# Peptides against a protein of PDB entry 3MAZ, part 10

Target 1, 99 residues: chain A of PDB entry 3MAZ
Amino acid sequence: VLNPMPACFYTVSRKEATEMLQKNPSLGNMILRPGSDSRNYSITIRQEIDIPRIKHYKVMSVGQNYTIELEKPVTLPNLFSVIDYFVKETRGNLRPFIC
Target 2, 99 residues: chain A of PDB entry 3MAZ as posed
Amino acid sequence: VLNPMPACFYTVSRKEATEMLQKNPSLGNMILRPGSDSRNYSITIRQEIDIPRIKHYKVMSVGQNYTIELEKPVTLPNLFSVIDYFVKETRGNLRPFIA

## One batch from the design tools (peptide; aimed at target 1 N93)

Design b2_p14_1_s2 (made by RFdiffusion4, then SolubleMPNN; from b2_p14_1 with P1M)
Fold by OpenDDE base, seed 3:
Structure b2_p14_1_s2 (fold): chain B 99 residues (1-99), chain A 14 residues (1-14)
Amino acid sequence: as target 1 above (99 residues)
Amino acid sequence: MIPEEDTTEPPEAL
């Protein structure tokens, strides 16, 4: 039995995710989407600190866990934890896109 | 073609 996906998960492309975040910034600035490979995912964010910046992260399915491809990789037990990581790491600056 | 992911730097905080 599979757990439900995080609320900010959408079956969209890199381009579509970017457009969603740009068009409705008030709804959040982080989207989880399918990766190029079967069990992998990608995180697209739009942070507006100095200027709006779109970035895409790779989330690899490794065994029963997920590894965020960062300079210093972070491995977490599920996708909900992945979203939580991005929220906490940015001290709340990143918020899941909810529509 | 462009890659789906291209960032490895940690997300920035305010």
Scores: peptide ipSAE 0.481, ipTM 0.863, DockQ to the pose 0.463
OpenDDE base, seeds 1, 2, 4, 5: peptide ipSAE 0.477, 0.480, 0.474, 0.477; ipTM 0.862, 0.862, 0.858, 0.861

Design b2_p14_1_s3 (made by RFdiffusion4, then SolubleMPNN; from b2_p14_1 with P1M L14K)
Fold by OpenDDE base, seed 3:
Structure b2_p14_1_s3 (fold): chain B 99 residues (1-99), chain A 14 residues (1-14)
Amino acid sequence: as target 1 above (99 residues)
Amino acid sequence: MIPEEDTTEPPEAK
């Protein structure tokens, strides 16, 4: 049985994700979306630390796990953990975008 | 064409 996807998962493009985050910042600032290759994903965020900045991360499916492509890669067991990682690492600054 | 992903720096915290 396939697990459900994280609440912030949307079948949108890089551009669409950016627009969603810009238009409704009160709904969250992080979106999980399909990657260009099957079984892979991307994370788009919009943080307002100094100024609003949009960034896109690569999440690669590796075996039964997922690896976030960072300078120091982080491998996690599922997509829910990937979302959790972004929330925790930013001390709650990143929050899943919920429509 | 532009890549779907372009950031490898850790996500920032305030």
Scores: peptide ipSAE 0.501, ipTM 0.867, DockQ to the pose 0.456
OpenDDE base, seeds 1, 2, 4, 5: peptide ipSAE 0.486, 0.500, 0.495, 0.494; ipTM 0.865, 0.866, 0.860, 0.865

Design b2_p14_1_s4 (made by RFdiffusion4, then SolubleMPNN; from b2_p14_1 with P1S P10R L14N)
Fold by OpenDDE base, seed 2:
Structure b2_p14_1_s4 (fold): chain B 99 residues (1-99), chain A 14 residues (1-14)
Amino acid sequence: as target 1 above (99 residues)
Amino acid sequence: SIPEEDTTERPEAN
């Protein structure tokens, strides 16, 4: 049984994710996409704090949890929590891309 | 080659 994926999950490449965020910034600025390895994912964001900046984070599947590869790794129970983390940590600056 | 994921800094708020 496979649980549903976050609404901002798209089976797109790094390049495609970047283009999606650039093309329709009003739809959100965060995309979850497949990582380089099975069961791993990547988060692509486009923030405009000073100037538009594209960043890509690694989300590793570890056991039954997911670890966001940060300087100080953050482990969460599911991908929904991963998305929530990005939203909360940025106080809403990051919003899931919903097309 | 450019890594698929290249950011490890904590997500920043305004």
Scores: peptide ipSAE 0.470, ipTM 0.862, DockQ to the pose 0.454
OpenDDE base, seeds 1, 3, 4, 5: peptide ipSAE 0.452, 0.467, 0.461, 0.456; ipTM 0.858, 0.863, 0.858, 0.858

Design b2_p14_2 (made by RFdiffusion4)
Pose (drawn by RFdiffusion4):
Structure b2_p14_2 (pose): chain A 99 residues (1-99), chain P 14 residues (1-14)
Amino acid sequence: as target 2 above (99 residues)
Amino acid sequence: SITETQIYSTPSYD
């Protein structure tokens, strides 16, 4: 079976992820990346609801699950599920960045 | 509104 990282996962820094989203909005507005200074992960999004805004979110590895650090944290079993949650919670406004 | 969803209302980290 294939169990890769999500399609929007790139081994890029926070800066590089920000630049990728600005340069190619047509390809999506969400990137998953390694968490700086941890074995965790970060999600970088560019949303154009009111004005363009770059936001970063922490996704923590906890046991065999991942916890999205939100006001009310959400725990899911894998990273595909985390991307699904981001898409669902934003009602489809967030789309994975497919380079 | 969509801006009030948990992901959009939760502050970004620095």

Design b2_p14_2_s1 (made by RFdiffusion4, then SolubleMPNN; from b2_p14_2, 7 letters changed)
Fold by OpenDDE base, seed 1:
Structure b2_p14_2_s1 (fold): chain B 99 residues (1-99), chain A 14 residues (1-14)
Amino acid sequence: as target 1 above (99 residues)
Amino acid sequence: SLLDTPINSTPSIE
């Protein structure tokens, strides 16, 4: 089945995403959600390296690509690549939330 | 993780 959006994409607010990750950490710890702008997105993560830490990252639509707002921005061709980046960058620590 | 480093841990306001 071809999905137009990553499996961890949910039309939820920042608060809802946080609650989802907190409630069912076994289902994953990364959610992609709509941003304040129609063409932008946000990623909410809940890592448990030492203690549970929730962070939000802005994913900006730039032309045909997407830029993750980091100290050193990362530009990727699509949202699937964005998710893949988070997974690989954390060596699998981050996993898409599948509900 | 690398995303937790200061270089890559910039939080979003959104």
Scores: peptide ipSAE 0.053, ipTM 0.725, DockQ to the pose 0.438
OpenDDE base, seeds 2, 3, 4, 5: peptide ipSAE 0.053, 0.152, 0.073, 0.063; ipTM 0.735, 0.741, 0.732, 0.713; seeds 3, 4, 5 fail the geometry check

Design b2_p14_2_s2 (made by RFdiffusion4, then SolubleMPNN; from b2_p14_2, 7 letters changed)
Fold by OpenDDE base, seed 5:
Structure b2_p14_2_s2 (fold): chain B 99 residues (1-99), chain A 14 residues (1-14)
Amino acid sequence: as target 1 above (99 residues)
Amino acid sequence: SLLDTPINSTPSLE
């Protein structure tokens, strides 16, 4: 049983995700995309805290959960929670890209 | 920054 994917999920490459965020920053600044390995994913963000910065995060499928590859890893139950984490952790600075 | 640093994600080869 597969649940729907988050609204900011797109089957795009790292390069395409970067271009999407740069071209239409008003639509959001966070994209979830397929990872290079099977059931893994990546999140691309574009933050403008000091200067525009593009960053990519690995979201690894571990058992029935997902782990965001950070210096201090964060494990969450599903991809919706992963998106929610990024939004809440940045106090709304990050918003899912919706086009 | 409010978000931790990615591990082996940025930069990375395409």
Scores: peptide ipSAE 0.123, ipTM 0.728, DockQ to the pose 0.241
OpenDDE base, seeds 1, 2, 3, 4: peptide ipSAE 0.059, 0.073, 0.108, 0.099; ipTM 0.696, 0.706, 0.712, 0.727; seeds 2, 4 fail the geometry check

Design b2_p14_2_s3 (made by RFdiffusion4, then SolubleMPNN; from b2_p14_2, 7 letters changed)
Fold by OpenDDE base, seed 2:
Structure b2_p14_2_s3 (fold): chain B 99 residues (1-99), chain A 14 residues (1-14)
Amino acid sequence: as target 1 above (99 residues)
Amino acid sequence: SLLDTPINSTPSIS
């Protein structure tokens, strides 16, 4: 099956994403969703280190790449790489939400 | 979090 978008991509709002992650943490803790503008996205995570924390990151489309809005911005070639970055950066703590 | 603190104003579809 052709998979043009990461499996954790859902056309949901910030609120809906938060609810999804809170209700079914066993399915993963990271969701990629549409941003306010077309071609831009947001990532909502529910990371559990000390206590559960919900955070939202902006993923801006820049040319043919994507830039994660961090203190030190990270630019990657595609959304799959963006998801991979979040997984690796957190040493596996973050996992794509798959339902 | 092992990630940098995200910006406070994140785009969202409502």
Scores: peptide ipSAE 0.193, ipTM 0.785, DockQ to the pose 0.178
OpenDDE base, seeds 1, 3, 4, 5: peptide ipSAE 0.034, 0.091, 0.049, 0.041; ipTM 0.651, 0.739, 0.718, 0.693; seeds 1, 3 fail the geometry check

Design b2_p14_2_s4 (made by RFdiffusion4, then SolubleMPNN; from b2_p14_2, 7 letters changed)
Fold by OpenDDE base, seed 5:
Structure b2_p14_2_s4 (fold): chain B 99 residues (1-99), chain A 14 residues (1-14)
Amino acid sequence: as target 1 above (99 residues)
Amino acid sequence: SLLDTPINSTPSFE
């Protein structure tokens, strides 16, 4: 059984994700998208803390879990937890892009 | 600050 994907998941490229976030910042600032490999994903964010910053992160499938490629990698049980991590870690500054 | 979080401290991958 395949679980549903997070609401901010879109089958878009890095470029498209960037354009989506820049075009409609009021809809959110975080997108989950397919990675280079079918089993992996990427997160694209657009934060405006001091200046607008577009950043991309790798979310690697590791066994039955997912590891966010950070300076200190974080491993979580599913993609929903990955999104939750980004939201909580930034105290709500990051919000899933919902269009 | 928020800029010090692991998210913001990690460079974007290429």
Scores: peptide ipSAE 0.578, ipTM 0.926, DockQ to the pose 0.889
OpenDDE base, seeds 1, 2, 3, 4: peptide ipSAE 0.072, 0.051, 0.067, 0.093; ipTM 0.723, 0.699, 0.735, 0.738

Design b2_p14_3 (made by RFdiffusion4)
Pose (drawn by RFdiffusion4):
Structure b2_p14_3 (pose): chain A 99 residues (1-99), chain P 14 residues (1-14)
Amino acid sequence: as target 2 above (99 residues)
Amino acid sequence: HDSDLNRNELLGPS
């Protein structure tokens, strides 16, 4: 079976992820990347609801699951599930960045 | 109520 990283996962820095989203909005507005200084992960998004904003979110590895660090944390079993959550919770506003 | 807070955190202004 294939079990790769999500399609919007790139081994890029916070800065590189920000630049990728600004340069190619047509390709999506969400990137998953390695968490700086941890074995965890970060999500970087660019939303244009009111004005363009770049936002970053921590996704922590906890046991065999991942916890999205939100006001009310959400725990899911894998990274595909985490991407699904971001899309669902934003009602489709967030789309994975497919380079 | 928790979903609305989380969504506001995701899409709301910084």

Design b2_p14_3_s1 (made by RFdiffusion4, then SolubleMPNN; from b2_p14_3, 7 letters changed)
Fold by OpenDDE base, seed 5:
Structure b2_p14_3_s1 (fold): chain B 99 residues (1-99), chain A 14 residues (1-14)
Amino acid sequence: as target 1 above (99 residues)
Amino acid sequence: EDEEINRKQLLGPL
């Protein structure tokens, strides 16, 4: 049994995630998806600050926590906290994609 | 799968 996942988690590929965000920007601009390795994930975002920009981030499972692979890595206790981090750091510019 | 990953710190709206 898989533990509850954030609402913006979808079992989609990088390409599919990009298409989802482009097709329905009003539903949100951030998707959590499976990584290439077990227990790892990727986040795809589509920000429209100046022009539409697609970016992808790596979220690595480390012990009981998760690390967002940034120049200055951020380690958090669960995937919900990871999503919250993206929202708060952008002051709400990023919002989970709710299909 | 291998993919290009962004590593720059997140920036909020100015």
Scores: peptide ipSAE 0.413, ipTM 0.822, DockQ to the pose 0.118
OpenDDE base, seeds 1, 2, 3, 4: peptide ipSAE 0.392, 0.393, 0.396, 0.408; ipTM 0.835, 0.836, 0.838, 0.824

Design b2_p14_3_s2 (made by RFdiffusion4, then SolubleMPNN; from b2_p14_3, 8 letters changed)
Fold by OpenDDE base, seed 2:
Structure b2_p14_3_s2 (fold): chain B 99 residues (1-99), chain A 14 residues (1-14)
Amino acid sequence: as target 1 above (99 residues)
Amino acid sequence: MDEEINRKQILGPL
């Protein structure tokens, strides 16, 4: 049984995610995608604070939770919370890419 | 090789 995934989840590569965000910035600037390992994920963002910048983050599945691999790791209960974290931390600057 | 991963805090409009 599969649980639903966040709307900004796409089975795309790093390159494809970058292209999606660049091509249609009006649809959002954050994508969740598969990581290199089975239950891990990556997040690609395109922020335009000063200039457009593409950044990638690693989200590791740890037990029943998910940890955003930051200098100060953040552990959350599910992927929806992960997306919410990115939105809240940027005060809405980051928005899930909805195609 | 591993692709570059950002590990710095997520920046807002501050």
Scores: peptide ipSAE 0.441, ipTM 0.840, DockQ to the pose 0.158
OpenDDE base, seeds 1, 3, 4, 5: peptide ipSAE 0.435, 0.438, 0.430, 0.427; ipTM 0.838, 0.838, 0.837, 0.838

Design b2_p14_3_s3 (made by RFdiffusion4, then SolubleMPNN; from b2_p14_3, 7 letters changed)
Fold by OpenDDE base, seed 1:
Structure b2_p14_3_s3 (fold): chain B 99 residues (1-99), chain A 14 residues (1-14)
Amino acid sequence: as target 1 above (99 residues)
Amino acid sequence: SDEEVNRKQLLGPL
């Protein structure tokens, strides 16, 4: 059965997402969550390279695609591809949070 | 949203 949203999507606030990642880092370090407007989203990550760092990114709905708001924007066809991009770009350092 | 966000390009481990 096709899941309409990635497994790491949760209807949580920025604060809640941060707390989830901090509480159970072994479950993953990336959460997709609702943005300020419908059909827009945010991604919260918690990377532990030198020290734990929380970062937030915007994922904007553009037509039928999604654009990751980076200095050099990345446009992808769906949210599953967005999650895949974060995983592959970091060579697996980022992993979707699966509770 | 007026919340602070990051925009730096993602980098994988080197």
Scores: peptide ipSAE 0.431, ipTM 0.831, DockQ to the pose 0.095
OpenDDE base, seeds 2, 3, 4, 5: peptide ipSAE 0.394, 0.397, 0.416, 0.395; ipTM 0.842, 0.842, 0.827, 0.837

Design b2_p14_3_s4 (made by RFdiffusion4, then SolubleMPNN; from b2_p14_3, 8 letters changed)
Fold by OpenDDE base, seed 4:
Structure b2_p14_3_s4 (fold): chain B 99 residues (1-99), chain A 14 residues (1-14)
Amino acid sequence: as target 1 above (99 residues)
Amino acid sequence: SAEEVNRKQLLGPL
């Protein structure tokens, strides 16, 4: 039995994730997707603070935890915590894309 | 702090 994935997880490519966020910005601005390497993931965000900007961040599987590749790497116990971190760290600016 | 550094990266410099 596999554990559930965060609601904003989609089995999509970088390009597809970008298109999803651009098409329906009202549904959220953050997507979790498979990374280029096994057991790793990537997060794609679309922010419009000044102008629309698309950014991608690596979420690396390290043992039983996950490390978000930021200026100051953050290690968390599961993908749900990863999503929560992005939401809380940005004080709600980032919201999971739910369609 | 680490939190401030990452926040600035995600939201942009204040």
Scores: peptide ipSAE 0.724, ipTM 0.932, DockQ to the pose 0.506
OpenDDE base, seeds 1, 2, 3, 5: peptide ipSAE 0.462, 0.439, 0.462, 0.440; ipTM 0.840, 0.850, 0.840, 0.856

Design b2_p14_4 (made by RFdiffusion4)
Pose (drawn by RFdiffusion4):
Structure b2_p14_4 (pose): chain A 99 residues (1-99), chain P 14 residues (1-14)
Amino acid sequence: as target 2 above (99 residues)
Amino acid sequence: LYPFPENMEKAPDE
């Protein structure tokens, strides 16, 4: 079976992820990346609801699950599930960045 | 577009 990283996962820095989203909005507005200084992950999004805004989220590895660090944290079993949550919670506003 | 979720808005940015 294939079990790769999500399609919007790139081994890029916070800065590189920000630049990728600004340069190609047509390709999506969400990137999953390695978490700086941890074995965890970060999500970087660019949303244009009111004005363009870059926002970063922490996704922590906890046991065999991942916890999205929100006001009310959400725990899911894998990274595809985390991407699904971000899409669902924003009612489709967020789309994975497919380079 | 839909409003940004409050729970996500209150999350500390990096």

Design b2_p14_4_s1 (made by RFdiffusion4, then SolubleMPNN; from b2_p14_4, 4 letters changed)
Fold by OpenDDE base, seed 4:
Structure b2_p14_4_s1 (fold): chain B 99 residues (1-99), chain A 14 residues (1-14)
Amino acid sequence: as target 1 above (99 residues)
Amino acid sequence: LNPLPENLEKAPEE
């Protein structure tokens, strides 16, 4: 049983997430999806500033928290905070994909 | 518009 998930969470693959973002960029450019490992997740983004840029991040479930795998990892209390982190770090450029 | 900040740009990919 999963608790409520962020609106941009979709049970899709890496490929499907990329296709979703490419097909409807007006709906947002960030998707949270299941990771390859059991209780982990991945964030797929698609920025289009100069040229389309796709990137996938690893979000690890650690105890009761979540760690975004960066050069300097960031640990947050829930997935909503993870989404918020990406939004604020990019000053709003990244927006959750809302279908 | 600004490109990805350094921490997100240099992050290891999934």
Scores: peptide ipSAE 0.755, ipTM 0.944, DockQ to the pose 0.813
OpenDDE base, seeds 1, 2, 3, 5: peptide ipSAE 0.750, 0.749, 0.752, 0.748; ipTM 0.941, 0.941, 0.941, 0.940

Design b2_p14_4_s2 (made by RFdiffusion4, then SolubleMPNN; from b2_p14_4, 6 letters changed)
Fold by OpenDDE base, seed 5:
Formats: sequence, C-alpha cells, structure tokens
Structure b2_p14_4_s2 (fold): chain B 99 residues (1-99), chain A 14 residues (1-14)
Amino acid sequence: as target 1 above (99 residues)
Amino acid sequence: LNPLPKNLEGAPEE
C-alpha cells in the first residue's frame, strides 16, 4: 500500500517535468516523477541562479527506504524526506512545484 | 558558491 505522495509528485515524463518548471517558475522548481523502473522515482529541478540549470536525479527504492543517487548517496525513510532533503540542502532555494 | 551543494551538483542524471 502506497502512502500519500508529496505534493510535488506528478505522473509526468522527464520532458513534461522540464516544461512544467520552465513554464511556471513561480510555482516552484522541483518535481518528483516516476522513474524508469516501477518502484523508482526521479527528481527534476530547475534553478536560475546564474543560468537556467535543469538537473535530474534518481531516487531508488531500497528496501523500505529511498536512496538518492548522488556522489555520496543519501538514504531516507520516505519520499517526503527526499523532498525535504533537497529543500534543506539548498537552504530553501529548491521548492516543491505546486500547481 | 555553486548553484547547488557539491553533492547535488555532481549527481548523475536520470
């Protein structure tokens, strides 16, 4: 049974996520979306600090937790924590896309 | 500063 998903979760493709973020940057700059594999996810972000930057991250289901594929992988207990991680690590620069 | 923290900046694409 799946728990409720974060508000920034959308069943969209990489391309659609990019377009969403680019079209309405005032609504947020981070989207959680389905990954290529069944129980995996991806995070798409768009920052405009110096130049527009789009990045995509793997969020892998590992047992009962989730691991963000980074240089130093981060494992968290749920997808809400994954979103929180991105927000906190960027000191609020990244915000969940809410439409 | 980089736009992203080091760990996030170096993340592989998906």
Scores: peptide ipSAE 0.378, ipTM 0.849, DockQ to the pose 0.659
OpenDDE base, seeds 1, 2, 3, 4: peptide ipSAE 0.356, 0.341, 0.305, 0.377; ipTM 0.839, 0.842, 0.834, 0.859; seeds 2, 3 fail the geometry check

Design b2_p14_4_s3 (made by RFdiffusion4, then SolubleMPNN; from b2_p14_4, 5 letters changed)
Fold by OpenDDE base, seed 4:
Structure b2_p14_4_s3 (fold): chain B 99 residues (1-99), chain A 14 residues (1-14)
Amino acid sequence: as target 1 above (99 residues)
Amino acid sequence: LYPEPENLLKAKEE
């Protein structure tokens, strides 16, 4: 049984996440999904600053925390904080995809 | 104009 997850979490593949974001951009542009490994996750985003751009990030479970695999890694206490990081870092440009 | 965060721009999923 999974503990409460962020609203933008969906048990979808990389391809499915991309399609969801492309199909309904008005619902948000960020999805949290299961990663390739059992206890890790991935963040898929679709930004339209100049042209549509899809990007995937790795969110690694480390102990009781999560580390976003960035050039300068960011470690946070839970997945809600991970989503918050992406929203705040982009000043609201990224918004959780809500179906 | 929105300034894209450098840290997010350089990262890629492995």
Scores: peptide ipSAE 0.511, ipTM 0.885, DockQ to the pose 0.683
OpenDDE base, seeds 1, 2, 3, 5: peptide ipSAE 0.493, 0.497, 0.500, 0.508; ipTM 0.883, 0.885, 0.884, 0.885

Design b2_p14_4_s4 (made by RFdiffusion4, then SolubleMPNN; from b2_p14_4 with M8L D13E)
Fold by OpenDDE base, seed 5:
Structure b2_p14_4_s4 (fold): chain B 99 residues (1-99), chain A 14 residues (1-14)
Amino acid sequence: as target 1 above (99 residues)
Amino acid sequence: LYPFPENLEKAPEE
């Protein structure tokens, strides 16, 4: 059983996510996608502050929570919170890709 | 422009 997923979740590959963000930047710049391992996810973002930059983050399922693999890891209770973290931390610079 | 968060900038990538 899979609970509702964030609107920016797409069952796409790393490459496809990158292409989606590049093709329609007006729809958002952040995608949540399946990770390489079971129950893990990845976040793909496309920053355009100066030049387009693509980055991929690991979101690891740990127990009943999720940990964003960062220099200082951040653990959150659900994937919605993970998305919110990226939005909030960047003060709106990152926005979920909605199509 | 707001600086990109250091923690996100230095994060290990997939």
Scores: peptide ipSAE 0.659, ipTM 0.919, DockQ to the pose 0.790
OpenDDE base, seeds 1, 2, 3, 4: peptide ipSAE 0.471, 0.656, 0.652, 0.655; ipTM 0.874, 0.919, 0.918, 0.918

Design b2_p14_5 (made by RFdiffusion4)
Pose (drawn by RFdiffusion4):
Structure b2_p14_5 (pose): chain A 99 residues (1-99), chain P 14 residues (1-14)
Amino acid sequence: as target 2 above (99 residues)
Amino acid sequence: HAERVLKLAEELRS
């Protein structure tokens, strides 16, 4: 079976992820990346609801699950599920960045 | 996966 990283996962920095989203909005507005200084992960998004805003979220590895660090944290079993949650919670506003 | 989640985003926007 194939079990790769999510399609919007790129081994890029916070800065590189920000630049990728600005340069190609047509390709999506969400990138998953390695978490700086940890084995965890970060999500970087560019939303244009009111004005363009770059936001970053922490996704922590906890046991065999991942916890999205939100006001009310959400725990899911894998990274595909985390991407699904971001899409669902934003009601489709967030789309994975497919380079 | 890419196609599935993009289709899901579109459906949620409908």

Design b2_p14_5_s1 (made by RFdiffusion4, then SolubleMPNN; from b2_p14_5, 4 letters changed)
Fold by OpenDDE base, seed 5:
Structure b2_p14_5_s1 (fold): chain B 99 residues (1-99), chain A 14 residues (1-14)
Amino acid sequence: as target 1 above (99 residues)
Amino acid sequence: QAEELLKLAEELRK
């Protein structure tokens, strides 16, 4: 049983997420998915600034919060905030994949 | 694999 999850959350593998983003780029370029271990998650993005680039970010469950593994880690209270951070920080460049 | 996001964000803020 899971609490409500962000709209861009899909129970897919890294490969599947990549394929989803490649197939329908107009639907968004960011997917939240289960991590390979325990309660962790991963964010997969596909940007087309110069050429298509796929990147993955770890979202680690730490206590009751989540930490995005970046050069300067960012800790947020929930997954919705995590998605918001990616959108806000990139000023809309990243958009949740909604199918 | 993370750091590109920060770089992108920084660039977009300018």
Scores: peptide ipSAE 0.065, ipTM 0.703, DockQ to the pose 0.128
OpenDDE base, seeds 1, 2, 3, 4: peptide ipSAE 0.053, 0.062, 0.065, 0.064; ipTM 0.690, 0.704, 0.694, 0.705

Design b2_p14_5_s2 (made by RFdiffusion4, then SolubleMPNN; from b2_p14_5, 6 letters changed)
Fold by OpenDDE base, seed 2:
Structure b2_p14_5_s2 (fold): chain B 99 residues (1-99), chain A 14 residues (1-14)
Amino acid sequence: as target 1 above (99 residues)
Amino acid sequence: QAEKLLELAEKLRE
C-alpha cells in the first residue's frame, strides 16, 4: 500500500521520465520519480527558455522531511511541498506533469 | 544537479 503521492509522481526511470516529458510537453514539464535508494526521490524537468533543457534534482529523505539538493539546500515537510516549491520558485514556469 | 532554482526564476523575470 502506497500513501498518497503528488499527481506528478510516477514509478519510472530517469530515461522514461525524460521521454514522457519530451513526448507530451503540453501535459506539464515536471515529474517526481523514485530515487536509487528507498525513501529518496528525483525530480526531472524539461524547461524551455531558449531551448529545451532536461535537468534532474535529488530529493533526499531526511528524518520526516525532504531536502532538495541545490546549491543552497531547501528542506520541506513533504513531497507536496517539494512540488509546490518548484512551481513557486519558477513562478509557474514548471508545472507538474499530469498524464 | 545542484543548480539554484533562483537562477531559473531570475532568468524568467528578465
Scores: peptide ipSAE 0.050, ipTM 0.695, DockQ to the pose 0.061
OpenDDE base, seeds 1, 3, 4, 5: peptide ipSAE 0.042, 0.041, 0.045, 0.043; ipTM 0.660, 0.673, 0.682, 0.669; seeds 1, 3, 4, 5 fail the geometry check

Design b2_p14_5_s3 (made by RFdiffusion4, then SolubleMPNN; from b2_p14_5 with H1Q R4E V5L)
Fold by OpenDDE base, seed 3:
Structure b2_p14_5_s3 (fold): chain B 99 residues (1-99), chain A 14 residues (1-14)
Amino acid sequence: as target 1 above (99 residues)
Amino acid sequence: QAEELLKLAEELRS
């Protein structure tokens, strides 16, 4: 049985995720998607503070936790916490994409 | 406050 996933999770490719965010920026600017490997994921964001910026981050499954691949890695207990981290650290600038 | 928001967002860069 598959456990619930964050609302911004979509089984899409990097390209598709980028297109989704560009097409409907009012629906959010952050998507969680399957990574290239089995239990890993990727986060795609589209920020528009000054100019549009697309970035991708790896979310690696490590044991029972998840590590966001950053210069200074951040480890969290689940994918919901990963999404929450992106939202809180940017004080709401990043919002999950909800169709 | 775009400058400060950008700074916070940059903390997420790898």
Scores: peptide ipSAE 0.106, ipTM 0.731, DockQ to the pose 0.052
OpenDDE base, seeds 1, 2, 4, 5: peptide ipSAE 0.082, 0.101, 0.074, 0.103; ipTM 0.722, 0.743, 0.715, 0.742

